# Peptides against a protein of PDB entry 6UG1: the designs that were tried, part 39

Target 1, 304 residues: chain A of PDB entry 6UG1
Amino acid sequence: SNEERKRRKYFHMLYLVCLMVHGFIRNEWINSKRLSRKLSNLVPEKVFELLHPQKDEELPLRSTRKLLDGLKKCMELWQKHWKITKKYDNVGLYMRTWKEIEMSANNKRKFKTLKRSDFLRAVSKGHGDPDISVQGFVAMLRACNVNARLIMSCQPPDFTNMKIDTSLNGNNAYKDMVKYPIFWCEVWDKFSKKWITVDPVNLKTIEQVRLHSKLAPKGVACCERNMLRYVIAYDRKYGCRDVTRRYAQWMNSKVRKRRITKDDFGEKWFRKVITALHHRKRTKIDDYEDQYFFQRDESEGIPD
Target 2, 301 residues: chain A of PDB entry 6UG1 as posed
Amino acid sequence: SNEERKRRKYFHMLYLVCLMVHGFIRNEWINSKRLSRKLSNLVPEKVFELLHPQKDEELPLRSTRKLLDGLKKCMELWQKHWKITKKYDNEGLYMRTWKEIEMSANNKRKFKTLKRSDFLRAVSKGHGDPDISVQGFVAMLRACNVNARLIMSCQPPDFTNMKIDTSLNAYKDMVKYPIFWCEVWDKFSKKWITVDPVNLKTIEQVRLHSKLAPKGVACCERNMLRYVIAYDRKYGCRDVTRRYAQWMNSKVRKRRITKDDFGEKWFRKVITALHHRKRTKIDDYEDQYFFRRDESEGIPD

## One batch from the design tools (peptide; made by RFdiffusion4, then SolubleMPNN)

Design b1_p11_7_s4 (from b1_p11_7, 6 letters changed)
Fold by OpenDDE base, seed 5:
Structure b1_p11_7_s4 (fold): chain B 304 residues (1-304), chain A 11 residues (1-11)
Amino acid sequence: as target 1 above (304 residues)
Amino acid sequence: SIEDLVQELLS
């Protein structure tokens, strides 16, 4: 019905706000001074120097290569620190079906919310789910004075799916779900004036995204619980930015149709949510990023 | 409206 379509759109908006607020709170927790002091000790001086290369005036690319090598070594150090990767409880922050939401509303199961103290302990011990591990990796880079962002791919229920019974065939569902990450890292390269994408936990990859990312879900089974729609960046200064354009090859033709921002009302609303979570002034880094997004939008063109 | 309800949830 039209009423069910309105209800699903509304519930998608509510769920998206809750996810974005969750990302904001986790971004505050990883700024903990106590955690920073512990995690800085994991990074040797020689690796710290690679993270902070001098500007090569002859060939700025040499400085970028040192930063990339420093980030690779940080991923290796993080793997040594992280002792226990827990499976997600149920689906974690991956996308739920409408049926699973209805069933969860009927089941008075107290969601055990992870407290800040428990999160800080989990990161310090190297014991937790992949999301806690990525968040801890961002905290380690921030402890080394690296301009690292926490990236969250927000997975609200699909308001474009009007089917009640999406029977997700159960057996391989977890492997397909976790094939691509929900959380990752971006690092500012001051030499190339670009964000570097880092997945330290899942794909264990570093990339300089131009047209497409390895982190973008591919295939029907992977997209059932992980649709790239809302990729939100949280920086160390409590900035909040939509960076979906970086990771979406087909933003205009495919991704926009599955976003609340497909209409002017949804665009205005989503901009209000981003603005409410954005607690810093604009910087020259935002200008370079917006210029890159503009060039990406022009290069994709308008969908036919 | 959906706007009022979202405002109530953001408040």
Scores: peptide ipSAE 0.026, ipTM 0.716, DockQ to the pose 0.208
Fold by OpenDDE base, seed 4:
Structure b1_p11_7_s4 (fold): chain B 304 residues (1-304), chain A 11 residues (1-11)
Amino acid sequence: as target 1 above (304 residues)
Amino acid sequence: SIEDLVQELLS
């Protein structure tokens, strides 16, 4: 019905806000001074120097290569720190079906919200789910004065799916779900004027995204619970930015059709949500990023 | 509205 379409759209919007607020709160928690002091001790001086290379005026690429090597070593150090990777409770922050939502509304499952103190303890001990691990890695880089962002791929239910039964069939559902991350890191490269993508936990990869990312879900089974639609970046100064354009090859032709921003009302609403979560002034880093997104929109073209 | 909820949740 038209009513069910409206209900699903509204529920998608509410769920998206709750996810974006969750990302904001986790970004505040990883700015903990107590956590920073503990995590800085994991990084030896030689690795710290690689994270902060001098600018090579002859070949800026040499400075970028040092930073990339420093980030690789940080990822290795983080794996040594992290002792226990817990499975997600149910589906974690991956996408739920409409049927799962309806069934969960009837069952008052007390979501045991992780308290800030418990999160800080989990990161300090190296015990938690993959999301806590990624968030802790971002905290370690920030403790080393690296301009690292927390990235969250928000997975609200698909309001474009009007099927009544959206049950997912398959014994491998968890394996396919966790194949791609929901949280990762970006690091500002001051030499190339670009964000470097870092997945320290899942794919254990570092990339400089040009046209496509390894972190973008591929294949039907993986996309059932992880649909790339809302990739939100949270920086150390409480900036909030939509960075979906980096990771979406087909933003205009495919991804936009699955977003609330497909119409003017949804675009204006989503801009209000981003603005409300963006607690810093604009910087030249934002200008370079917006220029990159513009060039990516021009290179994709407008879908006919 | 959802806009009011956004304001309330972010206030």
Scores: peptide ipSAE 0.027, ipTM 0.736, DockQ to the pose 0.513
Fold by OpenDDE base, seed 3:
Structure b1_p11_7_s4 (fold): chain B 304 residues (1-304), chain A 11 residues (1-11)
Amino acid sequence: as target 1 above (304 residues)
Amino acid sequence: SIEDLVQELLS
């Protein structure tokens, strides 16, 4: 019905706000001075120097290569620190079906809200789910004065799915779900004027995204619980930015149709949400990023 | 409405 379509759209909006606020709160927690002091001790001086290379005036790419080597070594150090990767309780922050939402509304399942103190302890011990691990990695880079962003792929229920039964048929549902991350890191390269993508936990990869990301879900089974629609960046200065354009190859042709921003009302609403979560002034880094997004929109073209 | 609530939560 039209009423069920409206209900699913509004529930998607509410769920998206809750996810974006969750990302904001986790980004605040990883700025903990106590955690920063502890995590900086994991990074040797030689690795710190690689994270802060001098500008090579002859070949700026040499400076970028040093930064990439420093980030690789930080991933290796993080793997040594992280002792226990817990499985998600149920599906974590991956996408729920409409049936699962309806069933969970009937079952007053107390979401175990992780307290800030428990999060800081988990990161400090190296014990937690993959999301806590990624968030802790971002905290370690920030402790080394690296301009690292926490990235969150927000997975609200698909309001474009009008099926009543949305049961998932997959025997390997958990493996397919966790094949691609929900949280990752971006690091600002001041030499190339680009963001470097870092997944320290799932794919254990560092990439400079051009047209395609390895972090973008591929295949039907993986996309059932991880649909790339809302990739939100939280920086060390409490900035909040939509960076979906970086990771979406087909933003205009495919991704936009699955977003609340497909219509003018949803675009205005989503802009208000971003503005409410964006607690810093604009910088020249934002100008370089917006220029990159513009070039990506021109290169994709208008879908026929 | 849920729309009003979502607007209020963003106000």
Scores: peptide ipSAE 0.028, ipTM 0.732, DockQ to the pose 0.173
Fold by OpenDDE base, seed 2:
Structure b1_p11_7_s4 (fold): chain B 304 residues (1-304), chain A 11 residues (1-11)
Amino acid sequence: as target 1 above (304 residues)
Amino acid sequence: SIEDLVQELLS
């Protein structure tokens, strides 16, 4: 019905705000001074120097290579620190079906809210789910004065799915779900004027995204619970930015149709949500990023 | 949790 369409759109919006607020809160928690002091001790001086290379005036690419090597070594150090990777409880922050949402509402299941103290302990001990691990990795880089962002791929229920039953029949549902991350890291490269994408936990990869990312879900089974629609960046200064354009090859032709921002009302609403979570002034880094997004929009073209 | 918040918002 038209009512069910409105209900699903509204619930999608509400769920998206809750996810974005969660990302914001986790970004505050990883700025903990107590955690920072502990995590800085994991990074030896030689790796710290690679994270902060001098500018090579002849070949800026040499400085970028040092930074990339430093980030690789940080991923290795992080793997040594991380002792226990827990499975997600149920589907974690991956996308739920409409049926799962309705059933969850009816069952009044007490979800165990992770407190800030428990989170900080989990990261400090190296015990937790992959999301906690990624968040801790961002905290470690920030402890080393790296301009690292927490990235969250927000997975609200698909309001474009109007099926009554949305049950997922896949035997390998968990493996397909966790094939791609929900959380990752971006690091600012001051030499190339670009964000470097870092997945320290799932794919264990570092990339300089040009047209597409390895972190973008591919294949039907993976996209059932991980649909790239709302990739939100949280920086160390409490900036909040939509960075979906980086990771979406087909933003205009495909991704936009699955977003609340497909219409002017949704665009204005989503901009208000971003603005409410954006607690810093604009910087030249934002200008370089917006220029990159503009060039990506021009290169994709307007879908016919 | 977000799930608690979603439940609280569905309640």
Scores: peptide ipSAE 0.028, ipTM 0.742, DockQ to the pose 0.080; fails the geometry check

Design b1_p11_8_s1 (from b1_p11_8, 6 letters changed)
Fold by OpenDDE base, seed 2:
Formats: structure tokens, sequence, C-alpha cells
Structure b1_p11_8_s1 (fold): chain B 304 residues (1-304), chain A 11 residues (1-11)
């Protein structure tokens, strides 16, 4: 019905806000001074120097290479620190089906809220799910004064799916679900004037994304619970930015159709949500990023 | 938790 379409759209919007607020709260928790002091001790001086290379005036690419090497070594150090990767409880923050949502409304499942203290302990001990691990990695980079963002791929239920009974085929569901991350890191490269993408936990990769990322879900099975629609960046200064354009090859032709921002009402609403979560002034880094997004929009073209 | 908030919003 038209009412069900409206209900699913509204529920998608509400769920999206809750996910974005989650990312904001986790981004605040990883700014913990107590956690920062502990995690800075994991990074030896030689690796810290690689994270903060001098500007090579002759070849800025040499400075970027040092930063990339420093980030690689930080990923290796993080793997040594992280002792226990827990599986997600159920589907974690991956996308639920409408049926799973309806069934979960009926089941008074006491979801254990992870408290801030429990999170900080989990990161400090190296015991937690992949999301906690990525968030801890961002905290470690921030402890080393690296301009690292927490990235969250928000997975609200698909309001464009009007099918009631999309039973996901159960058995391979977890492996396909966790094939691509929900959380990752971006690091500002001051030399190239670009964000470097870092997945320290899942794919264990570092990318300088131009047109597409390895972190973008590929294949039907992976996209069932992980649709690239709302990639939100949370910086150390409580900035909140939509960075979906970086990771979406086909933003205008494909991704936009699955977003609330497909219409002017949804665009204006989503901008209000971003603005409410954005607690810093604009910077030259935002100008370089917006210029990159503009060039990516021009290069994709307007879908016919 | 956001899960709890989501669940409270699912109620």
Amino acid sequence: as target 1 above (304 residues)
Amino acid sequence: SVQKLIEELLK
C-alpha cells in the first residue's frame, strides 16, 4: 500500500538517524584521553616519524609513501594488540530485512547496551567485535596526532524494497555479510590533499580511492546486508560529513535511488541531520574534499 | 545503545 511505503520510508529515516547518532557517540568515545594515553604506547617512535613525514619539496609523493608505510606498520601493530575478535551478535549493524524488523519488534530481546566503560576496556584489552576494533584503530591513530576519521557505512532497512517476505538464504549469510566492513578509517594526506582509506581489520587494506574502493560491497549476497548508501565520516573535532561519493562509483545512477536524498524533501531532511551532528567549523580540508566530490559528480555525469 | 534505541523505536 501507499501507507506501507510511507511507513517504510519513515522507519528508514528514523533508523538512519539512530545509526548516525551511534557513529557520533562512538567517535566521542574514541576521543577518550585515558584510551589515547594507552594506545599511543603501542606506536614506537620510528612508526610515529613515518606518520609525520617532513614535506619533500622535490617529490611530495615520497612523503605520501612514508605516511602509507607508517599506516601499514600501524595496522600490523594493531593486529598484535587485538587478541580476540568476537563475532557479531546476530547481524550487528548490518542491514536487517523488514521481516527481521517485524519479528524483532515482537521479540523483547534484551539487547546488551555496551557502556562507554566497557567499550574503553574492550579496546584497551584488544577484545571485541570488528567494529570496536576499527574504532580502537582510529583511536590509536588519533593518539599519534594523525588526522584520522571514523567512517561508518550506515545500513538502514531498504525502504525501496516493498517485498514483505525477502527471506535471506540463511547459511552463507554471515560470511557474505562480514565480507565487507561497516566501519573503517580515513587518514588525511596533507601532501596529496586527499583522504587515504584504511581498513585495518576486515580487508586489511590501504587505498587512495580515485573512482572506486575495494570496501564497496560487490555481488548480490554481500549487498543483501551491506548496501553502500550512507557513508558517514566522523572526525576528531566532531565533524560529520557524507563521504558516500568517494566510495560510490555510480552515485547518481544507482546509489541515489536507494537513498532518502532521491527527492528534495529527503535531501533537505538529510542535510538537517548532518548539520545537527556537525560540531566544527569548515576547513580547507573540507574544500579539497568537496572539490574532489564535484569532480567525481562531473565525471560520472547525470544519468539520463 | 543504538541497538536498544533502534529496538525502542521498533516498539
Scores: peptide ipSAE 0.030, ipTM 0.749, DockQ to the pose 0.112
Fold by OpenDDE base, seed 5:
Structure b1_p11_8_s1 (fold): chain B 304 residues (1-304), chain A 11 residues (1-11)
Amino acid sequence: as target 1 above (304 residues)
Amino acid sequence: SVQKLIEELLK
């Protein structure tokens, strides 16, 4: 019905705000001074120097290569620190079906929210789910004074899916779900004036994204619980930015149709949510990023 | 409106 379409759109908006607020709170927790002091001790001086290379005036690419080597060594150090990767409880922050939402509303199961103290203990011990692990990795880079962002791929229920029952029947549903991450890291390269993408946990990859990322879900089964629509960046100064354009090859033709921002009302609303979560002034880094997004929009073109 | 609900949730 038209009413059910409106209900699903409204519930999608509410769920998206709850996810974005969750990302904001986790971004505050990883700024903990107590955690920072513990995690800085995991990074040897030689690795710290690679994270902070001098500007090579002859060949700026040499400085970028040192930073990339430092980030690779940080991923190796993080794997040694992380002792226990827990499975997600149910589907974690991956996308739920409409049926799962309705069934969960009937079940008075108090979801036990992870407390800040328990999160800090989990990161410090190296015991937790993949999301806690990525968040801890961002905290370690921030402890080394690296301009690292926490990236969250927000997975609200698909308001474009009007099917009543999308029973995900497959035994492989968990493997397909966790094939691509929900959380990752970005690091600012001051030499190339670009964000470097880092997945320390899932794909264990470092990328300089130009047109597409390996972190973008591919295939029908993977897209059932992980649909790239809202990739939100949280920085160390409590900035909040939509960075979906970096990871979406087909932003205008495919991704936009599945976002609340497909219409002017949704665009204005989503801009208000971003503005409410953005607690810093604009910087030259934001100018370089917006120029990159503009060039990506021009190169994709307007879908026919 | 969803806006009013969100403004209440962000307060």
Scores: peptide ipSAE 0.027, ipTM 0.723, DockQ to the pose 0.156
Fold by OpenDDE base, seed 1:
Structure b1_p11_8_s1 (fold): chain B 304 residues (1-304), chain A 11 residues (1-11)
Amino acid sequence: as target 1 above (304 residues)
Amino acid sequence: SVQKLIEELLK
């Protein structure tokens, strides 16, 4: 019905706000001065120097290579720190079906909300789920004065799916779900004027994304619980930015159709959400990023 | 109703 379509759209919007606020709160927690002091001790001086290379005036690419080598060593150090990777409780922050949402409303399952103190302890001990591990890695880079962003792929229920039964039956559902991350890191390269993508936990990869990312979910089974629609970046200064354009090859033709921003009302509403979560002034880094997104929109073109 | 609530949560 038209009423059920409206209900699913509004529930998607509410769920998206809750996810984006969750990302904001986790970004505040990883700025903990107590955590920063502990995590800086994991990075030896030689690795710190690689994270902060001098500008090579002859070949700026040499400075970028040093930064990439520093980030690789930080991923290796992080793997040594992280002792226990817990499985997600149920589906974690991956996408729920509409049936799962309706069933969960009837079941008074007390979601154990992780407290800030428990999060800081988990990161400090190296014991937690993959999301806590990625968030801790971002905290370690920030402790080393690296301009690192927390990236969150927000997974609200699909309001474009009007099926009554949306239950996902499959023995490999968990493996397919966790094949791609929900959280990752971006690091600002001041030499190339670009964001470097870092997945320290899942794929253990570093990328300089041009047209596509390895972190973008591929295949039907993986996309059932992880649809790339809302990739939100949270920086160390409480900036909030939509960076979906970086990771979406087909933003205009495919991704936009599954976003609330497909219409003017949804675009204006989503801009209000981003503005409410964006607590810093614009910088030249935002100008370089917006220029890159513009070039990516021109290169994709308007879908026929 | 829900739209107004979402708009109020964003003010």
Scores: peptide ipSAE 0.028, ipTM 0.725, DockQ to the pose 0.153
Fold by OpenDDE base, seed 3:
Structure b1_p11_8_s1 (fold): chain B 304 residues (1-304), chain A 11 residues (1-11)
Amino acid sequence: as target 1 above (304 residues)
Amino acid sequence: SVQKLIEELLK
């Protein structure tokens, strides 16, 4: 019905706000001074120097290569620190079906809310789910004075799916779900004026995204619980930015149709949400990023 | 409406 379509749209909006606020709170927690002091000790001086290379005036690419090598070594150090990767409770922050949402409304499942103290302990011990691990990796880079962002792929229920039964095929559901991350890292390269994408936990990759990312979900089974729609960046100064354009090859033709921002009302509303979560002034880094997004929109073209 | 509530939560 038209009423059910409206209900699903409004529930998607509410769920999206809750996810974006969750990302904001986790970004605040990883700025803990106590955690920063502990995690800085994991990074040897030689690796710190690679993270902060001198500007090569002859070939700026040499400085970028040093930074990339430093980030690779940080991923290796992080793997040594992290002792236990826990499975997600149920589906974690991956996308739920409408049936699962309706059934969960009836089941008072006590979501065990992870307290800030428990999170800081989990990161310090190297024990937790993949999301806690990525968040801890961002905290380690920030402890080394690296301009690292926490990236969250927000997975609200699909308001474009009007099926009553959205049951998923069971057998490999968890493996297919966790094939691509929900959380990752971006690092600012001051030499190339670009963000470097880092997945330290899932795919264990470092990339300079051009037209497509390795982190973008591919295949029907993986996209059932992980649809790239809302990729939100949280920086060390409490900036909040929509960076979906970086990771979406087909932003205009495919992704926009599955976002609340497909209409003027949804665009204005989503801009209010971003503004409410953005607690810093604009910088030259934001100008370079917006220029990159503009060039990506021009290169995709307007869908006919 | 849920819309009005979401708009109020963002004020």
Scores: peptide ipSAE 0.028, ipTM 0.725, DockQ to the pose 0.152

Design b1_p11_8_s2 (from b1_p11_8, 3 letters changed)
Fold by OpenDDE base, seed 5:
Structure b1_p11_8_s2 (fold): chain B 304 residues (1-304), chain A 11 residues (1-11)
Amino acid sequence: as target 1 above (304 residues)
Amino acid sequence: EVEELIEKLLE
């Protein structure tokens, strides 16, 4: 019905706000001074120097290569720190079906929200789910004074799916679900004036994304619980930015159709949500990023 | 509005 379509749209909007606020809260928690002091001790001086290379005036690419090598070594150090990767409880922050939402509304399951103290302990011990691990990795880079962003791929229920979802068959569904991450890291390269993508946990990759990322879900089974629609960046100064354009090859032709921003009302609403979560002034880094997004929009074109 | 809605959802 038209009513069910409206209900699903509003529920999608509400769920998206809750996810974006969750990302904001986790971004505050990883700024903990106590955690920072502990995690900085995991990074030797030689690795710290690679994270902060001098500008090579002859070949700026040499400075970028040092930063990339420093980030690779940080991923290796993080793997040594992280002792236990827990499975997600159910589907974690991956996308739920409409049927799962309806069934969960009937079950008064008290969601045990992870307290800040328990999160800090989990990161500190190296015991937790993949999301906690990625968030801890961002905290370690920030402890080394690296301009690292927490990236969250927000997975609200698909308001464009009007089908009654059949129950996803359980066991194979988990492997396909966790094939691509929900959380990752970006690091600012001051030499190339670009964000470097870092997945320290899932794919264990470092990318300088130009047209597409390996972190973008591919294949029907993987996209059932992970649709790239809302990739939100949280920086160390409480900036909040939509960075979906970096990771979406087909933003205009495919991704936009699955976003609330497909219409003017949704665009204005989503801009208000971003503005409410953005607690810093604009910087030259934002100008370089917006220029990159503009060039990507021109290169994709408007779908006919 | 959004902050109040968030506070009510976090309670």
Scores: peptide ipSAE 0.024, ipTM 0.719, DockQ to the pose 0.161
Fold by OpenDDE base, seed 2:
Order: C-alpha cells, then structure tokens, then sequence
Structure b1_p11_8_s2 (fold): chain B 304 residues (1-304), chain A 11 residues (1-11)
C-alpha cells in the first residue's frame, strides 16, 4: 500500500539517524585520552616516523609511500594486539530485512548496550567484534597524531524493497554478510591531498580510491545485508561528512535511487542530520574532498 | 545501543 511505503520510508529515516548517532558516539569513545595513551605505546618510533614523513619537495609520492608503509606496519601491529575477534551477535549493524524487524519488535529482545567502559576495556585487551577492532585501530592512529577518520557504512532497512517476505537464504548468510566491512578507516594524505582508505581487520587492505573501492560490496549475496548507500565519515574533531561518493562507482545512476536523498525532501532532511552531527568548522581538507566528489560526479555524468 | 534504540523505536 501507499501507507506501507510511507511507513518503511519513515522507519528507514529513523533507523538511519540511530546508526549515524551510534557512529558519532563510537567516534567520541575512540577519542578517549586514557585509551590514546595505551594505544600510542603499541607504535614504535620508527613506525611513528613513517606516519609523519617529511615532505619530499622533489617527489611528493615518496612521502606518500612512507605514509603507506607506516599504515601497513600499523595494521601488522594491530593484528598482534588483537587477540580475540568475536562474531557478531546475530547480524550486528548489517542490514536487517523487514521481516526480521517485525519479528524483533514482537520478541522484545533485550539487546545489551555495550557501555563506554566495556568498549574501552575491549579495545585495550584486544577482545571484541570486527567493528570494535576497526574503531580501536582508528583510536591507535589518532593516538599517533594521524588524521584518521572512522568510516561507517550505515545499513538501514531498504525502504525501496516493498516485498512483505524478504527472508534471506540462511546457511551462508553470515559469511556473505561479513565479506565486506561496515566500519573502516580513512587517513588524510597531506602530500597527495587525498584520503587513503584502510581496512585493518576484514580485507586488511590499504587503497587510494579513484573510481572504485575494494570495500564496496559486489554480488547479490553480500549486498543483501550490506548495501553501499550511506558512508559516513567521523573525524577526530567531531566532523561528520557523507563520503558515499568516494566508494560508489554509480552514485547517480544506482546508489541515489536507494537513498532517502533521491528527492528534495530527503536531501534537505539528510543535510539537517549531517549538520546536527557536524561539530567543527570547514577546513581546506573539506575543500579538496568536495572538489574530488565534484570531479567524480562530472565523470559519472547524469544518468539518462 | 543502536539495537536497543531500534527496539525502543519499534515499541
């Protein structure tokens, strides 16, 4: 019905706000001074120097290469620190079906909220789910004075799916679900004036995204619970930015159709949500990023 | 947190 379409749209909006607020709260927790002091001790001086290379005036690419090597070594150090990767409880922050949402509402499952103290303990011990591990990795880079962002791929239920029964085929669902991350890291490269994408936990990859990312879900099975629609960046200064354009090859032709921002009302609403979560002034880094997004929009073209 | 908030919003 038209009513069910409206209900699903509003529920999607509400769920999206909750996810974005969760990302904001986790971004605050990883700024913990106590955690920072502990995690800085994991990074030896030689790796710290690679994270902070001098500007090579002859070839800026040499400085970027040092930063990339430093980030690789940080991923290796993080793997040594992380002792226990827990499975997600149920689907974690991956996308739920409409049926699962309706069933969850009926079953009043007491989800145990992870308290800030428990999160900080989990990161400090290296015991937790992949999301906690990524968040801890961002905290370690921030402890080394690296301009690292927490990236969250928000997975609200698909309001464009009007099917009543959206039952997913069960057995391989977890492996396909966790094939791509929900959380990752971005690091600012001051030499190339670009964000470097870092997945320290899932794919264990570092990339300089041009047109496509390895972190973008590919194939039907993995896209059932991980649809790239809302990739939100949380920086160390409580900036909040939509960075979906980086990771979406087909933003205009495909991704926009699955976003609340497909219409002017949704665009204005989503901008209000971003603005409410954005607690810093604009910087030259934002100008370079917006210029890159503009160039990506021009290069994709307007879908026919 | 989010799951609990989602549950509270489904109530």
Amino acid sequence: as target 1 above (304 residues)
Amino acid sequence: EVEELIEKLLE
Scores: peptide ipSAE 0.026, ipTM 0.742, DockQ to the pose 0.109
Fold by OpenDDE base, seed 1:
Structure b1_p11_8_s2 (fold): chain B 304 residues (1-304), chain A 11 residues (1-11)
Amino acid sequence: as target 1 above (304 residues)
Amino acid sequence: EVEELIEKLLE
């Protein structure tokens, strides 16, 4: 019905705000001075120097290569620190079906809210789910004065799915779900004036995204619980930015149709949510990023 | 937090 369409759209919007607020809160927690002091001790001086290369005036690419090598070594150090990767409880922050939402409303499940103290302990010990691990990695880079931001792929229920039963049947559902991350890292490269993508936990990869990312979900089964729609970046200065354009190859043709921003009302609403979570002034880094997004929109073109 | 928020949204 038209009523059910409105209900699902409203519920998607509310769920999206909750996910974005969670990302904001986790980004505050990883700025903990106590955690920073502990995690800086994991990074030897030689690795710190690679993270902070001098500008090579002859070939700026040499400086980028040092930064990339430093980030690779940080991933290796992080793997040594992380002792226990817990499975997610149920589906974690992956996308729920409408049926799962309706069933959850009927069954008051006591969700175990992770307190800030428990999060800081989990990161410090290296014991937690993959999301806690990624968030801890971002905290370690920030402890080394790296301009690292937390990236969250927000997975609200698909308001464009009007099926009554949206049950996902499959024995491999968990394996397909966790194939791609929900959280990752980006690091600012001051030499190339670009964000470097880092997945320290899931795919264990570093990439300089041009047209497509390895972190973008591929295949029907993987996309059932992980749809690339709202990739939100949280920086060390409490900036909040939509960076979906970086990871979406087909933003205009495919991704936009699955976003609340497909219409003017949704665009204005989503801009208000981003503005409410963005607690810093604009910088030249934002100008370079917006220029990159503009070039990506021009290169994709308008879908016919 | 998110799970609690999700519960509060489902209420």
Scores: peptide ipSAE 0.032, ipTM 0.778, DockQ to the pose 0.113; fails the geometry check
Fold by OpenDDE base, seed 3:
Structure b1_p11_8_s2 (fold): chain B 304 residues (1-304), chain A 11 residues (1-11)
Amino acid sequence: as target 1 above (304 residues)
Amino acid sequence: EVEELIEKLLE
């Protein structure tokens, strides 16, 4: 019905705000001074020097290569620190079906909300789910004075899916779900004036994204619980930015149709949500990023 | 209800 379409749209909007606020709160928690002091001790001086290379005036690419090597070594150090990767409780922050939402409303399952103290303990011990691990990795880079962002791929229920039953019948449903991350890291390269993408936990990859990312879900089974629609960046200064354009090859033709921002009302609404979560002034880094997004929009073109 | 909650979260 038209009523059910409206209900699913509004529920998607509410769920999206809750996810974006969750990302904001986790970004505050990883700024903990106590955690920072502990995690800085995991990074040897030689690795710290690679994270902070001098500018090579002859070939700035040499400085970027040192930073990339430093980030690779940080991923290796993080793997040594992380002792226990827990499975997600149920589906974690991956996308739920409409049926799962309806069934969960009836079940007063006490979601054990992870307290800040428990999160800090989990990161410090190296015990937790993949999301806690990525968040801890961002905290370690920030402890080394690296301009690292927490990235969250928000997975609200698909308001464009009007099917009543979307039962997922796969024996490998969990493996397909976790094939691609929901959380990752970005690091500012001051030499190339670009963000470097880092997945320290899932794919264990470092990328300089041009047209596509390895972190973008591919295949039907993986896209059932992970659709690239809302990739939100949280920086160390409580900035909040939509960075979906970086990871979406087909932003205009495919991704926009599955976002609330497909219409003017949804665009204005989503801009208000981003503004409410953005607690810093604009910087030259934002100018370079917006220029990159503009060039990506021009290169994709407007879908006919 | 859900619409009002979304509006209240944006105020």
Scores: peptide ipSAE 0.025, ipTM 0.719, DockQ to the pose 0.167

